# Ledger of designs, part 48: peptides against a protein of PDB entry 6DSZ

Target 1, 361 residues: chain A of PDB entry 6DSZ
Amino acid sequence: NYVVTAQKPTAVNGCVTGHFTSAEDLNLLIAKNTRLEIYVVTAEGLRPVKEVGMYGKIAVMELFRPKGESKDLLFILTAKYNACILEYKQSGESIDIITRAHGNVQDRIGRPSETGIIGIIDPECRMIGLRLYDGLFKVIPLDRDNKELKAFNIRLEELHVIDVKFLYGCQAPTICFVYQDPQGRHVKTYEVSLREKEFNKGPWKQENVEAEASMVIAVPEPFGGAIIIGQESITYHNGDKYLAIAPPIIKQSTIVCHNRVDPNGSRYLLGDMEGRLFMLLLEKEEQMDGTVTLKDLRVELLGETSIAECLTYLDNGVVFVGSRLGDSQLVKLNVDSNEQGSYVVAMETFTNLGPIVDMCV

## One batch from the design tools (peptide; aimed at target 1 D262 E300 D336)

Design b2_p19_8_s4 (made by RFdiffusion4, then SolubleMPNN; from b2_p19_8, 12 letters changed)
Fold by OpenDDE base, seed 4:
Structure b2_p19_8_s4 (fold): chain B 361 residues (1-361), chain A 19 residues (1-19)
Amino acid sequence: as target 1 above (361 residues)
Amino acid sequence: KEKERQEFLDKLVEELKKK
């Protein structure tokens, strides 16, 4: 009798920071295959609150706060296309994770995209967008009273979407995406009409971006727009302003993840395939009319970590490095560099025992 | 907390800019 002690998965495939347990608590949520771990970030470190078994491998995990909610809700999509919206509820010592809504968003017809599942939430919480299949963009309207997540598809002419995000500050929900066609990679925007269930022309496009453009970062107001990350370049576009940098340091290894540090989108963490941690800086210029414009983009090497699958800035210079390939880490950013020029110090390392194939019998 | 976060990051960025 081999008691296959189902070892808990240790490989991190997603992480998010927000206010899930309360409006005041800072939480770290970690996805480890089918497991969701919920922590409160404290001055003493990570306090475990709850571990939840999900109904499948977590493919998307995003926090969002609809208008009139006091704390964040959690959207989860599994690799089996089960979607749910979760709420944390505590009553004394009793902790419950409440399913506010659920649904299966699988299509009977469609080719699953080779780049996997992408899930995004409109910053104004009007909808969830899903890229599950080539040539389709799935929309889940967000309604507070709907316990059943309903989705519809909008056809995308662009068959090979690389990455997609919702933009900030748009009157209508607007997506920005990198796609590939025979002519190369391009960036395009679409407005999403919930009423008509169609795309309208977006505010801008950028044809012929870098051939290896792989990530879109939606930038909050006041800057707005998006950052496009490639192998050799980082570009910004908001419809009115375009700026590109090609720092040689990023050419050494492909950037694979990012995390917004500041709510205003002035700073981001970037992780590459070599475990290098960078800070992307948006330098602002204040105009005479009080408008803030992007002056410059800058990339700074902070140091080295485990190869990040996901990054989350917690507080006080602490960053969680979620790793799938290596050990996850809590790292501390320091103001002063060490003798090696690194601003990063490992605080805690979480051993990755590799992908445990949970044979769910 | 957010203020402290911002202040720390600002200091870090200032040091990074001195390079």
Scores: peptide ipSAE 0.395, ipTM 0.884, DockQ to the pose 0.811
OpenDDE base, seeds 1, 2, 3, 5: peptide ipSAE 0.367, 0.393, 0.033, 0.361; ipTM 0.876, 0.886, 0.613, 0.876; seed 3 fails the geometry check

## One batch from the design tools (peptide; aimed at target 1 G45)

Design b2_p20_1 (made by RFdiffusion4)
Pose (drawn by RFdiffusion4):
Structure b2_p20_1 (pose): chain A 361 residues (1-361), chain P 20 residues (1-20)
Amino acid sequence: as target 1 above (361 residues)
Amino acid sequence: SVALPEEDEMDELYEKLVSE
C-alpha cells in the first residue's frame, strides 16, 4: 500500500513567542502535528521564514537562550520521546536548522499519566524538566557537552500530578505543581538539586487548593510566586502571601489556556472552552520604599475568540489565537470597546479543517 | 495578509479596567 498527505494538519496544538531568527526578531512558532512553522512579525503581519517538518508529533515546544547566547534555542520533544535542541542559522543565503543536541529519553518502566506530557524549562536555563510518567520527574541538565542529550530520573512521591511549573526568583531550581491523592488535591513545593540528583524540601508550605485546579502559571521576577487556575477560583500562591478571587463569571466553562502579556506579569490572557478571552490582572501597589508589591486579582471579560488550545500576545495589542477545534485567527484588542462589549476584533482567520469527524465524496 | 497596527494600547486598557 502507499499513503500520501493530501492536506497538511491544520489544527494548532502549540504556539510560542521569542527571538529565534535573530535578536529582536519577534517570532511566532506554531506547532501543528509533524509540522513546525516559523514566522517573523513584520509590519505586513505574520510573514514566514521557514516551515520545517519533523519525524515526530511535537508534544513540548519551548524557547530559551541560556547564559551567554546569541539567540534563543528551541527545544522540542516528540510524543515518542525524541528530544532535541534546535537553532535557526541563516548564516548563508539559505536557512538551516542545526540540531545542537538530541537524545531519546523514554523510560522502559513508567506509565503515562492523565494530563499527558509536561515540558518545563528553568527560569535561568539551568535544566529541562519532564513529567512523562507517573511518579518519575526527569531532569536534563543544560550545559555544552551534553550534546548527546543525557538525562536522569528523580523519583516523585506525589503520584497523580496535574501541572508543573518552574518558579521564578528562587535560591536554586524550585518546582511548583498541583498533585492529587485522596482527600482532594494540593500544591507542593520542591527543589531540584542536579548536584545530588534528589528532591529537597521546597520554599513554602503545602497548601490546599480547589478540587479542579488545572493550571499553574509561573509568575515573573518582580512579583514571584505561582497562579493556580481552577474551575471557579483563581488563586495566587507565594510563600505566606496568598490572594484569591472567585468570580461566578468563570464557572460556566473551564479555563484551558493562559498566556503572559507584560514582562512584569501584571496582565494575563485566559481562554474558555466556550470560546471566551479573559484578562487576569495582578494590580500593583508601589509602596514608600520604592519597592513594588501586588495587592489584588481582578478578572474581567474581553470578548470572545475561537476556542483556543494555544494563546499568544504578539505585538501592538494583537494576539494570535491558536485553535485546535476550529479556525485559528488573529485578534486586535482595543481600549475602546467599539461595538457591544467585545474588546476583541478579528483580523485574520486560518482555515482549520478541525477535527474531521465524518466525510463523503 | 493583514497589516498590523503601529500603536500599542495595552497599557491604556489596563488603566481603563483598573479605574472601573

Design b2_p20_1_s1 (made by RFdiffusion4, then SolubleMPNN; from b2_p20_1, 7 letters changed)
Fold by OpenDDE base, seed 1:
Structure b2_p20_1_s1 (fold): chain B 361 residues (1-361), chain A 20 residues (1-20)
Amino acid sequence: as target 1 above (361 residues)
Amino acid sequence: MVPFPTEDDMDELVEKLLSE
């Protein structure tokens, strides 16, 4: 009896930070194919709490906190279109991961998007948005009493969505997305009407962005708006303010992931395909009326890490670098650079044993 | 487990980066 100890997946395909186990705990959640790992960030380091097996490869993993919840809930979507909302419950030493809601959101008709699954949550927790298929935007209304995740589709005129996010500070749920048409890449916004199950005109659009614009970052208030990341440029737009930078350093390798450092959206981490780690800085200008506007954008090279599939800032300058291609890392951002000019120091390295080939025996 | 730093010096890092 060869007990083929099923080798646990080591490649990281997603990571998030939040307060999942309690309101007070800071958690790191790591997706490794079908496996979810939950850690608590402690003064002593990362403490493992629970591992959860999922019914399929995790494609989306997002924390969100509905109004009146004391801690974050976890939304997971698998590559097989199984959606669930998970809650952590602890009673003494007993730890349970409870499924609050679940559903299959697969459509019978649709072309799966070439850029894969995108899942986003409205900052006010009104809905989940999914880009699964070309020309469709799927909406899952968030209702506390609904154990069955029901979704509906809204038709998108824009067939080739590159990336999409919900914006902050909008009266109605509002998406911002980069799309491609025969004329190039563009940014557009739509309001999502739950009542009418349709798109309304959004607050702004920007036609003819950089040809390689690939990512949208929704910026919290007070700035609001979005950052669009390309190969050569980074742009900010909020309907009233537009700012673009083209730092030469980002041309060397494509930025592939990002994570917000601060709740106010003043600082972001960026990772590129060469494992370079950058800080994106939003410089604020306070007006005499107390309004905060964006003054400038800066990109600064911090150092080099494993090639990030995902980044998440934990606390106190510690970053988890989730890698699919290399070893994942905990890194410290230091005030002083080392002899090589790097502000990044590896604290811990997690060996990646490579892709688990599911040998279908 | 590797102990986590207890101090947040990110603002100082950012100030340094912006001064260069």
Scores: peptide ipSAE 0.585, ipTM 0.941, DockQ to the pose 0.837
OpenDDE base, seeds 2, 3, 4, 5: peptide ipSAE 0.578, 0.584, 0.579, 0.575; ipTM 0.941, 0.941, 0.940, 0.939

Design b2_p20_1_s2 (made by RFdiffusion4, then SolubleMPNN; from b2_p20_1, 7 letters changed)
Fold by OpenDDE base, seed 5:
Structure b2_p20_1_s2 (fold): chain B 361 residues (1-361), chain A 20 residues (1-20)
Amino acid sequence: as target 1 above (361 residues)
Amino acid sequence: SVPLPTKDEMDELIKKLLAE
């Protein structure tokens, strides 16, 4: 009798931080295959609140706060294209996860994209965007009263999208994406017309970016625009300003994940395939008129962690390192380096027992 | 690298999806 103790999945495939349980609570949400773990971040560490079983592997997990909501809602998309919007509700000691909306967003026809499922939310909560299939961008309009997630497709001429984000501070929902064609990799923007169900020309484009440009980071106001991360370079573009850096240190290993530290987008954590943790800094210049412009980009090596699948800054210099290949960690960022020049100290380690082969017998 | 489908093949599939 091999008691296949159904070991709970330990490999992390996504994490997000926000205010899901209340407006005041800082939460860490961790996706472990089909499981969602919800924690409250405390001075003492992570307090577990709830574990939720999902109807499939979590492919997208994003927090968002529609206008008039007191706390964040959670969007989840599974690898089987089941979409839901979840709300946390507590009534005394009773904790419920309420499905506000759900739907299946699978198309009968389409080539699943090789770079996997991408799900993004407009910062103004007008829509969810999904890159599921090559040559299509799926839009889920966000309506408060809609219990059924209805989606439509927009044709995307760029067949090989590498990464896509919604930009901040746009009158219309605007996507920024890296795509590949026979000439190389490029960055383009489109406005998304919900009314006409089509793309309009976006505010800017950048042709012939670095050949290995792999990630888009949307930058909040006051800077706006996007950061494009490659193998050799990090670039910023907002339509008016272009800035590129090529720090030699990032060439050693591919950056694979990122997370915004500051709400204003002044700092980002970057993780590479060797478990190196970096800080990307946006240096500001204040103009005489009170406008803030980007002066420079800087990258600093903080230290080494487990190889991150996802990163999320919590609070007070604490970072959750979600790892698929290694142990997940809570790490502390220090102001002063240790004797080895590291600013990173491991606070807690969460053992990864490896991939649970769901042998569905 | 899995070869990208031809533009024509993708265009036909996309047209079918958008017509549903």
Scores: peptide ipSAE 0.111, ipTM 0.699, DockQ to the pose 0.010
OpenDDE base, seeds 1, 2, 3, 4: peptide ipSAE 0.026, 0.016, 0.023, 0.023; ipTM 0.499, 0.356, 0.458, 0.449; seed 1 fails the geometry check

Design b2_p20_1_s3 (made by RFdiffusion4, then SolubleMPNN; from b2_p20_1, 7 letters changed)
Fold by OpenDDE base, seed 3:
Structure b2_p20_1_s3 (fold): chain B 361 residues (1-361), chain A 20 residues (1-20)
Amino acid sequence: as target 1 above (361 residues)
Amino acid sequence: MVPLPTTDEMDELIEKLLSK
């Protein structure tokens, strides 16, 4: 019995940061195909805590904190539509990953979307939204006592959703999405009624956005609204304020991932297909009434990294660059640029040995 | 291992970036 120790996957396909192991611990969670790696972020670096095998390739991995939870829970959806909510539990030296809830959310009918699986969580933890199939938005209500993840579908008239997020600061769960029709790409919002299991009209829409608008970033309060990232432009909209920039530097390569740096949504990391790392900055303007509005958007090139599949800001200018195509990196953002104008220094590199070809021998 | 700097350094970076 040659136990071919199957090489562990090294290609990163997702990463998230939060407080999963405890309320105080800062964690980095890394998805590598079917494997979840859990680290504690320390002043000394990444301390491995646990590895978890999943029942399939991780397609969605999101941390969320329901009201009254002391630490984050982890939502995972696999490529085979197995959903679970995981909790970290430590009892002395014993570490357990507890399944709080699980379910299969596969539909018998539907065309899997070409842009893949999108999973999002309402900031107020009222529901999980899933774009799995064209013309459907799946909702998983979040209930603390429910061990079985039940889902329902809402028909989405917009068949070609590119990206979708839940907005912040909404009385009802509200999605914002980029979609494509024969006339181009557009942004729309819908309120999601759990009671009626339908969409209501959202607070705003923006028709005829950039043709290559590909990502939605939900912006926290006090700004609210969303950022729409395209090939040539970055736009902000919150229903009242619209602002667009077209920095020439982003035209050189497509932005493919983003991560919020600040809880208030004033700063975002952006990664492109060439491994360039950018900072997107939201400049605030404080109004006389104490309201905060967006004054301007800025994009600054920080430097170069491995081509990011995912980015996550850890702490103290440290960023994890999760790469599928190259080596993942832990990088440091410096206050001062080097002679080449780069603010990025590689601290650690995690060798990517390539795709584990399951050679069924 | 480079000690993780304080939160202040990131704010300084942002201030510098915003001042350009």
Scores: peptide ipSAE 0.212, ipTM 0.768, DockQ to the pose 0.614
OpenDDE base, seeds 1, 2, 4, 5: peptide ipSAE 0.222, 0.216, 0.207, 0.027; ipTM 0.772, 0.763, 0.760, 0.603; seeds 1, 2 fail the geometry check

Design b2_p20_1_s4 (made by RFdiffusion4, then SolubleMPNN; from b2_p20_1, 9 letters changed)
Fold by OpenDDE base, seed 1:
Structure b2_p20_1_s4 (fold): chain B 361 residues (1-361), chain A 20 residues (1-20)
Amino acid sequence: as target 1 above (361 residues)
Amino acid sequence: MVPFPKTNEMDELIEKLLSK
């Protein structure tokens, strides 16, 4: 009887950094199919804390901190539409992952979106938004006392949403999304009314963006607004300021993931389909009144890594490169380039043994 | 386990990149 020890998944399909174990700890959370790995980032390196088995493939994994929480909570949505909010609790040496809330958010009617599941959290933790089905935006109100995650749908006129985020600094929860219609791709905003369970007109829109616009990055204050990433261009818009760049270097391969480096949204890591790692820089201009505006956007090639499914900046120029197609890596960003012009040095490589085929034996 | 020494190297890198 060969007990085929089910090989642990090695392909990474999501990663996030935050303060999950405590207010003081910096954590790296890694999703590997149905498995969640939790690490503490220490001066000595990544310390494993806990592994958690999930009741399905992790499709969304986001950290968020509701007002009055000392540490981050974890939202998980599985590919089978099981949602949960998890809390880390330690009592001495005893470690528990507590489910604060759970629910199934599957609809009986709806076309699953071809671009897959998108899950987003309002920066003020008022709601979770889900794009699961074409023409629907699902809202999960965040209520601390509710152990059951209840959701409702708002109809989207825009059937083909490419990407969506919540904006920062909005009085009401506001989404910004790229969508496609017969005329091309466009960016639109909507306010989400929890009370009326409907969309209101958002603060701005941008019609006829780049045809291959694929990602939205919500930018924190003081800049606010969003970055739209395409194949050929990167565009910033906040309703008042518009700025676009078209650096030739990004045309060589499609940017597929991003991660914010700074809390103020001045720096972002970008990864493309060739494993190139870029830094996107927001140059600030300080006005005489103390307001900060966007002066310019820059993109700089840092080097090459494994093809990133997800990126997360840890600390001190260390980046985790989560790869589905290749080996995941810890990489260091150096001040000085090597002889090949790369600022990237691989510190650790995590062997990817390939897709776990669920062999139903 | 790869150590994460506290450095300002990231900020220095960004300053260098912005100076180009």
Scores: peptide ipSAE 0.305, ipTM 0.821, DockQ to the pose 0.826
OpenDDE base, seeds 2, 3, 4, 5: peptide ipSAE 0.301, 0.299, 0.283, 0.297; ipTM 0.815, 0.817, 0.806, 0.819

Design b2_p20_2 (made by RFdiffusion4)
Pose (drawn by RFdiffusion4):
Structure b2_p20_2 (pose): chain A 361 residues (1-361), chain P 20 residues (1-20)
Amino acid sequence: as target 1 above (361 residues)
Amino acid sequence: VIEELEEAANAPVTAVHVNL
């Protein structure tokens, strides 16, 4: 027999922003399935540079540039457990994606977990963290000689884990995650020590959270902490400081995705399965001592995009809406809600043949 | 036809003209 592609996969599973082509090159990297798309934000709009193709299903796609690097290094993990670090190199008149490092990190003894694979990267590029199998948190230290991507497993007493994030602004690598056991589910803190290959007691107390907490947000350096998005209550956790708001405006649909807008983290974008687009706010309270603190949380609806699996703010009040169930599109957010109450205006839609359920000729 | 479909599936994406 023989199989050919009549149409490339159009559903968008992942999208990230960063400086990948050069410095201050606003790149939009869109993950379909086996395809990877790279764009440069120009005055025209989204203009591509190179659409590569891998022999795997892109499951984790994150950007970073470690200590003393020219440009961000891209990291990709295949669902069949192929890990690689890539680098856009336009040294010549052509384009080559050099593979700085690669290595298969499958464990012969783990069970894939509900909520699938999670790939997290340290705030200061100390390591890559993986959550492939239940009870096994895998660590991949980041240096130069680890070109044949080596790794080691830590053990995780917490068996059922929902979402994991690296916390910003800590003494060393620290992890915040939501896990489930009997008696609801909780949030616990750990410290990754890649010198002893163990877990140390985390920075702050284990808190009880909402029963349906589904997302953890890494809050940047000026504030620090973690934001947990459940079904009905949006909570902020940072040591002893704790804030939460529970607008009934949210419970109608589960919040699925989030995206950081400002570098400060004062504004966030949220998405419903009903196709909404929220703005999560962390309002400031600059005090007498020239320091900045955080006072409250406020969520107010912006309008509605399509159902988003990915979410990314690009530039000049524009957000790329990566849709898996429908057309991905480009959106302009305006201060003046011109028509109705939607601060959202569609600029461009991308044909997505979506989940093809049935068909005929 | 098969060759035309393979060429169409392998065609790269085009620029978007929204004028930012």

Design b2_p20_2_s1 (made by RFdiffusion4, then SolubleMPNN; from b2_p20_2, 7 letters changed)
Fold by OpenDDE base, seed 1:
Structure b2_p20_2_s1 (fold): chain B 361 residues (1-361), chain A 20 residues (1-20)
Amino acid sequence: as target 1 above (361 residues)
Amino acid sequence: VLEELLKAANAPSKPVNVNL
């Protein structure tokens, strides 16, 4: 009996870092199609803890920490619109992944968006937002006692949303999104009313952003606001301050992923379609009143890696490069460049055996 | 600037407590 051990997927389609196993543990979570791999980040490297099979391809994977939780919970949405909230529990040597909540969020009516599934979580854990279909924003209220993820839709006038995030520091849950209309690409904000199940006018908008504006990064306090990444430009806006840069180096290849390095949003990793790794820098200016404002934006080339589908900063300058097209890597960021001018050193490489063609025999 | 940035990157990150 040849147990053809079905080859495990090796292509990475998502990664996230947080405190899932405990408050003290730093975890790396990796999505590989239908599989979730859970690691503890240690001084010796990645320690595998558990692998979890999902009932479908993971499309969204986000860590979040509701008020009064000691550790992060995991939101997963599959490509078949199955949503769940997972908790890690350990009791001695017994390790359990508990489903706190689950549901199917598929709508009977709607055009699936061409830019795919977007899932976001409010930074105050008031709701999950989902862009699944054109002209609809699905809201999942985060209630502690709700085992069934009951969702509702709000209509978006903007049919072609490119990317969306929740903003930080907002009294009400506030989304910021890039959308396209016949006049070009624009940025808009909406407040989300859970009570009225509608959008209210957000704090700001920016019409006529770069034509290829593709990503929104929500910036934590004290800066607040958002970064908009295009093909040629990177812009910051918080309602009061606008700043744009057009570094020539980013024109060579499209930035496709990002990850926040600092909790305060001072630094971000950026990965492009050529496997170049950048650091985006928010330079602060402290005002005489003690307020912190954005002084400048800078982009610095760190080096080259595998083409990132996702990036996550771990600790001590270690970055996980999740790749779909190439080998995933653990890389170290160094203070000093090597002889080739690179600040990036590969620590470990994880062979990607390519797409497992599920031969349905 | 890169050196200060990379020094700060190589400093033990305080756990990104996304204090929700």
Scores: peptide ipSAE 0.027, ipTM 0.426, DockQ to the pose 0.019
OpenDDE base, seeds 2, 3, 4, 5: peptide ipSAE 0.025, 0.018, 0.006, 0.005; ipTM 0.455, 0.515, 0.369, 0.324

Design b2_p20_2_s2 (made by RFdiffusion4, then SolubleMPNN; from b2_p20_2, 8 letters changed)
Fold by OpenDDE base, seed 4:
Structure b2_p20_2_s2 (fold): chain B 361 residues (1-361), chain A 20 residues (1-20)
Amino acid sequence: as target 1 above (361 residues)
Amino acid sequence: VLEELLKLANAPSKPVYVNL
């Protein structure tokens, strides 16, 4: 019996940073197909803590902290629509990953969306939103005492959602999404009523955005609103303020991932299809009343990395570049450029052995 | 400009990767 030890997956399909192991620990969580890797970020580097086998390919992986939790919980959705909320527990040397809640969120009827599974969490932890099927938005209410994840669907008139996020600073859970119709791509917002299980009109919309608008970034307070990333343009909208830039540098390759650097949403990392790493900056304007508004948007090329499937800022200018197509990397952002004009230095490279072809022999 | 680009808004009390 040759136990072919199935090679562990090396292609990264998701990463997230937060405080999962403790309130004090900074963690990097990496999704590699069915495998979850948990690291502690230390002054000396990444310390591996635990690996977890999941019952399916990880499609969504998000950290969230419900009110009165000391540390983050992990939401996972698999490609087979198994949802769970995980908690890290350590008792001495014993490490357990506890399932706080679970459920299957598959619908019997629905067209799986061509843009894949989208999972988002309300910043106030009121609900999880899932775009699994065209014309449906699935809601999982977050309740602490519920071990069973119950979901309901809200009908979405917009059949071709490209990306969706929950907005910050909204009295009711509010989604912002890019969708496509025969007239082009548009941005719309909806409030989500948990009580009525319906959408209400959101605070704003923007019709006829860039034709290749592909990503929504929800911006925290004090700015609020959203950033919409296209192929040629980056736009900000919060209902009151609109700002657009079209930096020539982003036209060369499509931006495919992003990660927030600052908790206040002042900076974002952007990665494109060629492995270029950018910093998006939100320039502040302080008003006389003490309100903070967006003055301008700026994009700076930092350098080149492996083609990112996902990015996450760790700390001290260190970024994890999760790659599906190439080697994942830890990179350092420097204040000064090297001789080539790059602000990016590779610190560590994680070899990607490519797709494990399960040759069922 | 770049110092401002890399200045952490919320630098932890102990930066990570100090020895790298």
Scores: peptide ipSAE 0.023, ipTM 0.592, DockQ to the pose 0.040
OpenDDE base, seeds 1, 2, 3, 5: peptide ipSAE 0.020, 0.020, 0.020, 0.014; ipTM 0.590, 0.559, 0.583, 0.447

